# Ledger of designs, part 67: peptides against a protein of PDB entry 4Y8H

Target 1, 196 residues: chain A of PDB entry 4Y8H
Amino acid sequence: TSIMAVTFKDGVILGADSRTTTGAYIANRVTDKLTRVHDKIWCCRSGSAADTQAIADIVQYHLELYTSQYGTPSTETAASVFKELCYENKDNLTAGIIVAGYDDKNKGEVYTIPLGGSVHKLPYAIAGSGSTFIYGYCDKNFRENMSKEETVDFIKHSLSQAIKWDGSSGGVIRMVVLTAAGVERLIFYPDEYEQL

## One batch from the design tools (peptide; made by RFdiffusion4, then SolubleMPNN)

Design b2_p21_5_s4 (from b2_p21_5, 19 letters changed)
Fold by OpenDDE base, seed 3:
Formats: structure tokens, C-alpha cells, sequence
Structure b2_p21_5_s4 (fold): chain B 196 residues (1-196), chain A 21 residues (1-21)
């Protein structure tokens, strides 16, 4: 897996590959690793497909309950729910999560929750087996307050490089753009990103 | 037929439990 989330001028963009594996083998299954937990709060998933889906489903339920009682939750609140679940179950979970969201007060925010259940607020985050190959590239090329187009290009180039080196990453690149204007889903196919 | 469908569903669930992303 190769996943990332990047804050930019007008909000935040999440990105992911779609490859699924079964141990040493590539599974003939395409997975959507970008999961909605609230209207403008999404996550990137890495690790066990079943475990990360179960966590996201529980968080979605908690945020729906929160909304009914208190109104729309912040991205920080969503990250706290993820953190609690990942930390309390760390001995029986294989899960790496990036939480990203947009609201009018805080704009785009990114929280990373690695194995072990710690939480870190960052301007951008990368995770998954493919992320080890692109730390240097991302550090060199990331800039704060990029345009939407610059941020899409940054994520596309980063994930393309991760897929090139990581045998556990591949397929299509999916993105979710979260801004004041709403939610937008993007998809890029191998013929497009392999040439970068 | 019902037994074959149940065995297929169990194998599909086992395969899904072994998937990683």
C-alpha cells in the first residue's frame, strides 16, 4: 500500500493506490483505500483490509451519533476516535490510518495514526509499505499552500514513485479532494502515472 | 446445492480475512 494526505490552500487531498495482497501474492482484487467517515472527514487505510474497514465502520457510527447530539464533529474529534480504537486494540490490530478533513474554521487538517495508536498532526502524511521509498521525494517537493492542481500533481508523482519501487502497491491512483465547495473523487490509471 | 453454496461463501470469507492493503 501507498497512501498520503496533503493540506493545501483550499483544503486537503487524500491519495491511495488500489493493490490488494495475500501474503507474498498479489490478489486479483482492487480495493478502495479511501473511506468516508463523515461528509468532509475521510481516511486512508493500510494493513489488514478487514481490521481497517472494521475500525472505519465503528468511527463512522460514533461520528453519526456525535452529529445527532452535538452537530458536525471536527477532524480532530474524528482522529481522537481512531486513536482510541487503534491504541486500545494495538496488540490484535494491523492498522495504519491517515485521517483528513475540512471545515470552515480549521480548513484542511491531516492526522496520522501509525501502528501502536499514537496520533500526530502534520501538514502532510505518508504511510504504507510504499511510503518508505518516497520520504526523501516528499520532503524535497512539498510546499505549504499549494493550489489544487499543484497538490494533485504532487500526490500523483509521489504515489507513482512509491508504486514503481513497492511490489505491494499498484493499480489505479484514487484521490479525494475536500474543500468548502464539497467533495470530489479523482482516478488516474497506470498508462497515465507510469510515464511520470 | 445449498451445501456447495455454503462452502463457497465460507471460502470467500476466509479469502477476504487474509487480504492486506
Amino acid sequence: as target 1 above (196 residues)
Amino acid sequence: EEEEEREKEEKEKELESQLFV
Scores: peptide ipSAE 0.441, ipTM 0.804, DockQ to the pose 0.361; fails the geometry check
Fold by OpenDDE base, seed 5:
Structure b2_p21_5_s4 (fold): chain B 196 residues (1-196), chain A 21 residues (1-21)
Amino acid sequence: as target 1 above (196 residues)
Amino acid sequence: EEEEEREKEEKEKELESQLFV
């Protein structure tokens, strides 16, 4: 898996590959690793498909309850719920999560929750087995307050490089753009990103 | 038929438990 989330001028963009594996083998399944937990709060998932989906489902439920009682939750609140679940169950979970969201007060925010259940707020985050190959590239090329187009290109190039070197990453690149204007889903196919 | 469906569902759940992303 190669996943990332990047804050930019108008909000945040999440990105992910779609490859699914069974141990050392590639499964003939395309997984959507970008999961909605609230209208403008999404997560990237890495690790156990079952574990990460279960966590996301629980968070989504908690945020629905929260909304009914208190109104729209912040991205920080969502990250806190993820953190509690991941930390309390760390001995039984194989999960790496990036939480990203947009609201009018805080704009785009990114929280990374690696194995162990710590939480870190960052301007951008990368995770998954493919992330190890792109730390240098991302550090060199990330800029604050990029345009939407610049951010899409940054994510596309980053994930393309990760996929190139990580056998556990591949398929399509999916993105979710979260802004004041709403939610936009993007998809890019190998014919486009393999040539970058 | 119900047993075959249960076996398929169990196999599918078992397969899903082995999937990684």
Scores: peptide ipSAE 0.437, ipTM 0.803, DockQ to the pose 0.372; fails the geometry check
Fold by OpenDDE base, seed 4:
Structure b2_p21_5_s4 (fold): chain B 196 residues (1-196), chain A 21 residues (1-21)
Amino acid sequence: as target 1 above (196 residues)
Amino acid sequence: EEEEEREKEEKEKELESQLFV
């Protein structure tokens, strides 16, 4: 897996590959690793498909309850719920999660929750097995307050490089753009990003 | 029918437990 979330001028963009593996083999299954937990709060999932989906489902439920009682939760609140679940279940959980969201007050925010259940707020985050290949690339090319187009390009190039080197990453590149204007889903196919 | 659906759901869950992303 190669996943990332990047804050930019108008919000945040999440990105992911779609490859699914089973042990040492590539599974003939395409997974959407970008999961909605609230209208403008999403996560990137890495690790056990079952574990990460279960966590996301629980968080989604908690945020729905929160919304009914208190209104729209902040991205920080969502990240806190993820953190608690990941920390409490750390001994039986294989999950790396990036939480990203947009609201009018805080704009785009990114929180990374690695194995162990710590939480880190960052301007951008990368995770998954493919992320190890692109730390240097991302550090050199990331800029704060990029345009939407620049951010899409940055994510596309970053994930393309991760996929190139990581056998556990591949398929399509999906993105979710979270801004004041709403939610936008993007998809890029191998024929496009392999040439970058 | 309910038992067959439960068995299918259990098999799907077992298969999903072996998948990584």
Scores: peptide ipSAE 0.438, ipTM 0.803, DockQ to the pose 0.354; fails the geometry check
Fold by OpenDDE base, seed 2:
Structure b2_p21_5_s4 (fold): chain B 196 residues (1-196), chain A 21 residues (1-21)
Amino acid sequence: as target 1 above (196 residues)
Amino acid sequence: EEEEEREKEEKEKELESQLFV
């Protein structure tokens, strides 16, 4: 898996590959690793497919309940729920999560929750097995307050490099753009990003 | 038939538990 989320001028963009593995083998399954937990709060999933799906479902439920009682939750609140689930169940879960969201007050925010259930707020985060190959690239090329287009390109190039080197990453690159204007889903196919 | 369906469901769940992203 190669996943990332990047804050930019107008919000945040999540990105992910779509490859699924089973042990040392590539599974004949394409996974959407970008999962909605609230209207403008999404997550990137890495680790056990079942575990991360279960966690995301629970978070979605909690955020729906929260919304009914208190209104729209903050991204921080969502990250806190993820953190609690990942930390309290760390011995039984294999999950790496990036939480990203947009609201008018906080704009785009990114929280990374690695194995163990710690939480870190960052301007951008990368995770998954492919992330190890792109730390240097991301550090070199990330800039704060990029445009949407610059951020899409940054993510596309980053994930392309991750996929190139990580056998556990591949397929399509999906993105979710979260801004004041709403939610936009993007998809990029190998024929495009492999040439980058 | 019901046993075969249960076995298929169990195998599917087992397979899903082995998937990683």
Scores: peptide ipSAE 0.440, ipTM 0.807, DockQ to the pose 0.379; fails the geometry check

Design b2_p21_6_s1 (from b2_p21_6, 6 letters changed)
Fold by OpenDDE base, seed 4:
Structure b2_p21_6_s1 (fold): chain B 196 residues (1-196), chain A 21 residues (1-21)
Amino acid sequence: as target 1 above (196 residues)
Amino acid sequence: APEEWLGDPNNPSSYNGHGPE
C-alpha cells in the first residue's frame, strides 16, 4: 500500500494505490483505499483491510449522528473519532489511517493516525509499505499552497515511485480532491504513471 | 479465507508518527 494526503491552495487531495495482499501473496483484487466518512471528509487506509473498514464504518456512523445533531463536523472532529477508536483498540487493530477533509473555515486539513492511535496534524502525510521509498522525494518536492494541478502531479509522481519500488503497491492510482467546489474522483492507470 | 491486507503491517513505513511525511 502507498497512500498520501496533501493540502494545497484550494483544499486537500487524497491519493492511493489499489493493490491488496493476502499474506505473502498479491491479490488480484483492486481495492479502493480512499474511503468517505463524510461529504468532504475522507480517509486513506493502510494495514488490515478488515480493521480499517470497520473503523471507517464506525466513524462514518458517528459523523452522520453528529451531523444530525450539530451540523457538519470539522476534519479535526473526524480525526478525533478515528484517534479514539484506534487508540482504544490498539491491541487488537492493525490500522494506519490518514484523515483528510475540507471546510470553508479550516480549508484543507490532514491528520495522520499511525499504529498506536496517536494523531498528528500535518500539511501532508504519506503512509503504507510504499511510503518508505518516497520520504525523500516528498520532502524535496512538496510545497505549501500548490495549485490543484501541481498537487495532482506531486501525488501521481510520488505514488508512481512508491509503486515502482514496493511490490505490495500497484494497480491504479486513485485520488479524491476536496475543495469548496465539491468532491472530484480521479484515476490513473499503469500505462500512464509507469512512464513518469 | 486468508485476511486481506492494505500494505505490510510489519513495514515501519506504516508508522508515521513524526513531522511532515
Scores: peptide ipSAE 0.374, ipTM 0.753, DockQ to the pose 0.562
Fold by OpenDDE base, seed 1:
Structure b2_p21_6_s1 (fold): chain B 196 residues (1-196), chain A 21 residues (1-21)
Amino acid sequence: as target 1 above (196 residues)
Amino acid sequence: APEEWLGDPNNPSSYNGHGPE
């Protein structure tokens, strides 16, 4: 798995590969690792597919309940719910989560929640087995307040490099763009990103 | 059914919250 979320001028973009594994084998399955928990709050998932899906489902429910009582939750609130679940159940969970969201007050925000259930707010985050290969590239090429196009290219190149070196990453690159204008889904196929 | 994984949980990146991110 190679996942990332990047804040930019107009919001935040989440990105992920689509490969999954079963034990020591690469599974021939295209999985969506970008999961909606609220209209403009999404997460990237790594680790156990079952564990991370269960967590995301609980968070989604919690945020729906929150919305009914208090209005639209902040990205920080969503990250706090993820943190609580991951920390309280850390002995039984294998989950690495990146939470990303947009609202008019806070704009794009990214929170990373690694194994153990800590939470870290960052301008951008990378995770998954492929992330090890791209820390240097991301550090060199990330800039604050990039355009949408620059950010898409940054994520595409980053994940392409991760996929190139990580046997547990591959398939399509999916992105979700969260801005004031709404939600946009992007997809890039191997024929495109392998040439980068 | 065999468990499905989204990456390697033993990879150091799975624990990294302080990296050059």
Scores: peptide ipSAE 0.366, ipTM 0.746, DockQ to the pose 0.545
Fold by OpenDDE base, seed 3:
Structure b2_p21_6_s1 (fold): chain B 196 residues (1-196), chain A 21 residues (1-21)
Amino acid sequence: as target 1 above (196 residues)
Amino acid sequence: APEEWLGDPNNPSSYNGHGPE
């Protein structure tokens, strides 16, 4: 898996590959690792498909309940719910989560929740087995307040490199763009990103 | 059914108890 979320001028973009494995084998199944927990709060998932889906479902429920009582939750609130679940169950879960969201007050925000259930707010985050190959590339090429197009290109190039070197990453590159204008889903196929 | 994985969650900011897939 190769996942990332990047804050930019107008919000945040989440990106992920789509490869899954079954046991020790690479599966030909394509999955969506970008999961909605609220209208403009999404997460990137790595680790156990079942564990991370269960966590995301619980978070979605909590955020729906929160919305009914208090109005739209912040991205920080969502990250706190993820953190609580991941930390409390750290001995029984294999989950690496990146939470990203947009609101008018805080704009785009990214929170990474690695194994163990700590939470870290960052301008951008990378995770998954493929992230180890692109840490240097991302550090050199990330800039604050990029345009949407620059950020899409940054994520596309980053994930393309991760997929090139990580056997556990591949398939399509999916993105979710979160801004004041709404939610936009993007998809890029191997024939496009392998040429980068 | 065999467990489905979304890869190793390991990144530079975390320790993974197992190596890359």
Scores: peptide ipSAE 0.384, ipTM 0.752, DockQ to the pose 0.269; fails the geometry check
Fold by OpenDDE base, seed 2:
Formats: sequence, structure tokens, C-alpha cells
Structure b2_p21_6_s1 (fold): chain B 196 residues (1-196), chain A 21 residues (1-21)
Amino acid sequence: as target 1 above (196 residues)
Amino acid sequence: APEEWLGDPNNPSSYNGHGPE
């Protein structure tokens, strides 16, 4: 898995590969590692598919309840719910989650929740087995307040490099763009990103 | 059936009870 979320001028973009494994084998199943928990709050998932799905489902429910009572939750609130679940169940969970969201007050925000259930607010985050290969690239090429197009390209190039080196990453690159204008889903196929 | 795995979140060479990544 290679996942990342990047704040930019107009919001935040999440990105993920689609490869999954089953036991000792690479599965042909294409999974959606980008999961909606609220209209403009999404997460990237790594680790156990079952664990991360369960967590995301609980968070989604909690945020729906929150919305009905208090209005739209902040990204920080969503990250807090994820943190509580991951930390409280850390002995039984294998989950690495990146939470990203947009609201008019805070704009794009990214929170990373690695194994153990800590939470870290960052301008961008990378995770998954492929992330180790792109720390240097991301550090060199990330800049604050990029355009949408620059950010898409940054994520595309980053994940392409991660996929190149990580046998557990591959398939399509999916992105979700969260801005004031709404939600946009993007998809890039191997024929495109392998040539980068 | 084996559990579906979204890769090791931290280290591609680590073993956490699942098959090799």
C-alpha cells in the first residue's frame, strides 16, 4: 500500500494505490483505500482491510450523529474519533490511517494516525509499505499552497515511485480532491503513471 | 479465508502475522 494526503492552496487531496494482498499472495482484488467518513472528510487506509473498514464505519456513524446534533464536524474532530478507536484498540488492530478534510474555516487539513494510535497534524502525510521509498522525494518536492494541478502531479509522481519499488503497491492511483467546490474523484492507470 | 491486507503501514519488510508483503 502507498497512501498520502496533501494540503494545497484550495483544500486537500488524498491519494492511494489499489493493490491488496491476501495471505502470502497479491490479490487481484482492487480495493478503495480512500474512504468517506463525511462529505468533505475522508481517510486513507493501510494495514488490515477489516480493521480499517470497521474503524471507518464507526467513525462515519459517529460523524453522522454529530452532524445531526451539532452540525458539520471539523477534520480535527474526525481525527480525534479515529485516534480514540485506534489507541483504545491498539493491541488488536493493525491500522495506519490518514485523515484528511476540508472546511471553510480550517481549509484543508491532514492528520496521520500510525500504529499505536497517536495523531499528528501535518501539511502532508505518507503511509503504507510504499511510503518508505518516497520520503526523500516528497520532502524535496512538496511545497505549501500548491495549485490543484501541481498537487495532483506531486501525488501522482510520488505514488508512481512508491509503486515502482514496493511490490505490495500497484493497480490504479485514486485521488479525492476536497475543496469549497465539492468532492472530485480522479483515477490514473498504469499506462500513464508508469511513464513518469 | 486469509484476511485481506492493505500492506504493512510502516515497514514493507516487517512481519506482523500475515504472509510476506
Scores: peptide ipSAE 0.383, ipTM 0.742, DockQ to the pose 0.230

Design b2_p21_6_s2 (from b2_p21_6, 8 letters changed)
Fold by OpenDDE base, seed 4:
Structure b2_p21_6_s2 (fold): chain B 196 residues (1-196), chain A 21 residues (1-21)
Amino acid sequence: as target 1 above (196 residues)
Amino acid sequence: APEQWLGDPNDPSSYNGHGPE
């Protein structure tokens, strides 16, 4: 798995590969690792598919309940719910989560929740087995307040490199763009990103 | 069915606890 979320001028973009593994086997199954928990709050998932799905489902439920009572939750609120669940269940969970969201007040925000259930607010985050290969690239190439296009390219190149070196990453690159304008889904296929 | 993974649970790269990453 190679996942990341990047704040930019107009919001935040989440990105992920689609490869999954079952034990020692690489599954050719296309899996969406970008999961909606609220209209403009999404997460990237790494680790156990079952664990991360369960956590995301619980968070989605809590945010729906929150919305019905108090209105639209902040990204920080969502991250706090993730943190609580991941920390409280850390002995039984293998979950690495990146929470990303957009609202008009806070703009794009990214929170990373690694194993153990700590939470870190960052301008961008990377995770998954492929992330180890792209720390240097991301550190070198990330800039604050990039354009949408620059950010898409940054994520595309980053994940392409991660996929190139990580046997557990591959398939399509999916992105979700969260801005004031709404939610946009992007997809990039191997024939495109392998040439980068 | 065998458990499905979204990454290697034994890879420390899944633990992102410091700085911009």
Scores: peptide ipSAE 0.322, ipTM 0.705, DockQ to the pose 0.554
Fold by OpenDDE base, seed 5:
Structure b2_p21_6_s2 (fold): chain B 196 residues (1-196), chain A 21 residues (1-21)
Amino acid sequence: as target 1 above (196 residues)
Amino acid sequence: APEQWLGDPNDPSSYNGHGPE
């Protein structure tokens, strides 16, 4: 798995590969590692599919309840719920999660929650088995307040490099763009990104 | 059903028999 989320001028973009595994086998299945927990709050998932889905489901329910009582939750609130679940159950979970969201007050925000359940607010985050291959690339190429197009290109190039070296990553690159304008879903196929 | 994985979140060595692309 190779996942990332990047804040930019107008919001935040989440990106992920689509490869999954079952036991020792690479599954030829397109999976959605980008999961909605609220209208403009999403997460990237790595680790156990079951564990991360369960966590995301609980968070989604919690945020729906929150909305009914208090209005739209902040990205920080969502990250706090993820943190609590991951930290309290850290001995029984294999979950690496990136939380990303947009609201008019805070704009785009990214929170990374690695194994152990710590939480870190960052301008951008990378995770998954492929992430180790692109720390250097991302550090050199990330800029604050990029355009949408620049950010899409940055994520596409980053994940392409991760996929190139990580046998557990591959398939299509999916992105979700969160801005004031709404939610946009993007997809890029191997024929395009392998040539980068 | 076999457990489905979204890779090791922290270990690049989570190699499952498929080479780099």
Scores: peptide ipSAE 0.328, ipTM 0.700, DockQ to the pose 0.221
Fold by OpenDDE base, seed 1:
Structure b2_p21_6_s2 (fold): chain B 196 residues (1-196), chain A 21 residues (1-21)
Amino acid sequence: as target 1 above (196 residues)
Amino acid sequence: APEQWLGDPNDPSSYNGHGPE
């Protein structure tokens, strides 16, 4: 798995590969690792597919309940719910989560929640087995307040490099763009990103 | 059904919250 979320001028973009594994084998399955928990709050998932799906489902429910009582939750609130679940159940969970969201007050925000259930707010985050290969590239090429196009290219190139070196990453690159204008889904196929 | 993984849980990157991010 190679996942990332990047804040930019107008919001935040989440990106992920689509490869999954079963035990020691690469599974011939395209999985959506970008999961909605609220209209403009999404997460990237790594680790156990079952564990991370269960966590995301609980968070989604919690945020729906929150909305009914208090209005639209902040990205920080969503990250706090993820943190609580991951920390309280850390002995029984294998979950690495990146939470990303947009609201008019805070703009784009990214929170990373690695194994153990800590939470870290960052301008951008990378995770998954493929992330090991792209820390240097991301550090060199990330800039604050990039355009949408620059950010898409940054994520595409980053994940392409991760996929190139990580046997557990591959398939299509999916992105979700969160801005004031709404939610946009993007997809890029191997024929395109392998040439980068 | 066999367990499905989204990455390698033993990869050090899964624990990394202090990287150059």
Scores: peptide ipSAE 0.327, ipTM 0.709, DockQ to the pose 0.542
Fold by OpenDDE base, seed 2:
Structure b2_p21_6_s2 (fold): chain B 196 residues (1-196), chain A 21 residues (1-21)
Amino acid sequence: as target 1 above (196 residues)
Amino acid sequence: APEQWLGDPNDPSSYNGHGPE
């Protein structure tokens, strides 16, 4: 898995590969590692598919309940709910989650929740087995307040490199763009990103 | 059937190793 979320001038973009594994084998199943928990709050999932799905479902429910009572939750609130679940159940969970969201007040925000259930607010985050291959690239090429197009390219190139070296990453690159304008889903196929 | 994985979540920010990846 190679996942990342990147804040930019107009919001935040989440990106992920689609490859899954079963035991020691690479599975041909394509999965969406980008999961909606609220209209403009999404997460990137790594680790156990079952664990991360359960967590995301609980968070989604909690945020729906929150919305009905108090209005739209902040990204920080969502990250807090994720953190509580991951930390409280850390002995029984294998989950690495990146929470990303947009609101008019805070703009794009990214929170990473690695194994153990800590939470860290960052301008961008990378995770998954493929992330080890792109720390240097991301550090070198990330900059604050990029355009949408620059950010898409940054994520595309980053994940392409991760996929190139990580046998557990591959398939399509999916992105979700969260801005004031709404939610946009992007998809890039191997024929395109392998040539980068 | 073996559990489905979304890759190993471990990275330099994690200090616990886990998963088949």
Scores: peptide ipSAE 0.320, ipTM 0.696, DockQ to the pose 0.250

Design b2_p21_6_s3 (from b2_p21_6, 8 letters changed)
Fold by OpenDDE base, seed 4:
Structure b2_p21_6_s3 (fold): chain B 196 residues (1-196), chain A 21 residues (1-21)
Amino acid sequence: as target 1 above (196 residues)
Amino acid sequence: APAQWLGDPNNPSSYNGYGPE
């Protein structure tokens, strides 16, 4: 898995590969590691598919309940719910989650929750087995307040490199763009990103 | 269906009980 979320001028973009392991096999099953927990709050999932799905489902439920009572939750609130679940259940979970969201007040925000259930607010975050290969690249190429196009390009190149080196990453590159304008889904296929 | 794995959150690809990480 290779996942990342990047704040930019107008919001935040989440990105992920789609490869999963099923049993002893690497499957090119097109999976969605980008999961909605609220209209403009999403997460990237790494680790156990079952664990992270369960966590995301619980968070989504809590945020729906929150919304019905108090209005739209902040990204920080969502991250806090993730943190509590991951920390309290750390002995029974294998979950690495990046939470990203947009609201008009805070704009794009990214929170990374690695194994153990700590939470870190960052301008961008990377995770998954493929992330090991691109820490240097991302550090060199990330800039604050990039345009949408620059950010898409940054994520595409980053994940492409991660996929090249990580046998557990591959398939399509999916992105979700969260801005004031709404939610946009992007997809890039191997024929394109392998040539980068 | 076999359990699915979204890779080791922190480490490069490796083989474990759930297949390649």
Scores: peptide ipSAE 0.311, ipTM 0.710, DockQ to the pose 0.208; fails the geometry check
Fold by OpenDDE base, seed 3:
Structure b2_p21_6_s3 (fold): chain B 196 residues (1-196), chain A 21 residues (1-21)
Amino acid sequence: as target 1 above (196 residues)
Amino acid sequence: APAQWLGDPNNPSSYNGYGPE
């Protein structure tokens, strides 16, 4: 898996590959690792598919309940719910989560929750087995307050490099763009990103 | 149904698709 989320001028973009495995073997099955937990709060998932899906479902439920009582939750609130679940169940979970969201007050925000259930707020985050190959690239090429197009390009190039070197990453590159204008889903196919 | 895996969040996988992921 190769996942990332990047804040930019107008919000935040999440990105993910789609490869899944069964046991230790690469499967041809394609999975959407970008999961909605609220209208403009999404997450990237790595680790156990079942564990991360269960956590995301619980978070979605909590945020729906929160909304009914208090109104739209902040991205920080969502990250806190993820953190609580991941930390309290850390001995029985294999989950690496990146939470990203947009609201008018805080704009785009990214929170990474690695194994163990700690939470870290960052301008951008990368995770998954493929992330180790692109720390240097991302550090060199990330800039604050990029345009949407620049950010899409940054994520596409980053994930392309991760997929190139990580056998557990591949398939299509999916992105979700969260801004004041709404939610936009993007998809890029191997024939395009492999040539980068 | 077989359990699906989205890879080890911190451990690099093998280039050939085998090993930790």
Scores: peptide ipSAE 0.346, ipTM 0.717, DockQ to the pose 0.217; fails the geometry check
Fold by OpenDDE base, seed 1:
Structure b2_p21_6_s3 (fold): chain B 196 residues (1-196), chain A 21 residues (1-21)
Amino acid sequence: as target 1 above (196 residues)
Amino acid sequence: APAQWLGDPNNPSSYNGYGPE
């Protein structure tokens, strides 16, 4: 898995590959590594598919309940719910989560939650088995307040490199763009990103 | 159904006992 979320001028973009494993084989499936927990709050998932899906389902429910009582939750609130679940169950789950969201007050925000269940707010985050191969590239090429197009290219190039070197990453590159204008879904296929 | 794995979040060389993570 190679996943990332990047804040930019108009919001935040999440990106993920689609490769998964089941049993003893690798499958290039169109997997829901980018998961909605609220209208403009999404997450990237790595680790156990079952564990992370269960966590995301609980968070989604919690945020729906929150909305009914208090209005739209902040991205920070969502990250806090993820943190509580991941930290309280850290001995029994394998989950690496990136939470990303947009609201008019805070704009795009990214929170990373590694295995231990800590939470870190960052301008961008990378995770998954492929992330180790792109720390250098991301550090060199990330800039704050990029355009949408620049950010898409940044994520595409980053994940392409991760996929190139990580046997556990591959398939299509999915992106979700969160801005004031709404939610946009993007997909890029190997024939395109392998040439980068 | 077989368990599905989204890979080790930190280690591409990790082993889950069945195949590549």
Scores: peptide ipSAE 0.315, ipTM 0.708, DockQ to the pose 0.204
Fold by OpenDDE base, seed 5:
Structure b2_p21_6_s3 (fold): chain B 196 residues (1-196), chain A 21 residues (1-21)
Amino acid sequence: as target 1 above (196 residues)
Amino acid sequence: APAQWLGDPNNPSSYNGYGPE
């Protein structure tokens, strides 16, 4: 898995590969690792598919309840719920989560929750087995307040590099763009990103 | 249904569902 989320001028973009494994085999199954927990709060998932799905489901439910009682939750609130679940259950979970969201007050925000259940607010985050190959690239190429197009390209190039080196990453690159304008899903195929 | 794995979040090597976490 190679996942990332990047704040930019108008909000935040999440990105992920789609490769999954089952048993001893890398499956050709295309999985969506970008999961909605609220209208403009999404997460990237790495680790156990079951664990991360369970966590995301609980968070989604919690945020729905929150919305009914208090209004639209902040991204920080969502990250807090993720953190609580991951930390309290760290002995039984294999989950690496990146939470990203947009609201008018805080704009785009990214929170990374690695194994163990700590939470870190960052301008951008990378995770998954492929992330180790692109720390240097991301550090050198990330800029604050990029345009949407620049950010899409940054994520596309980053994940492309991760996929090149990580056998557990591949398939399509999915992105979710969260801005004041709404939610936009993007998809890029191997023929598009392998040549980068 | 068989368990699916989204890769080891900390291991850069290729991973399957039975590798070390």
Scores: peptide ipSAE 0.316, ipTM 0.708, DockQ to the pose 0.224

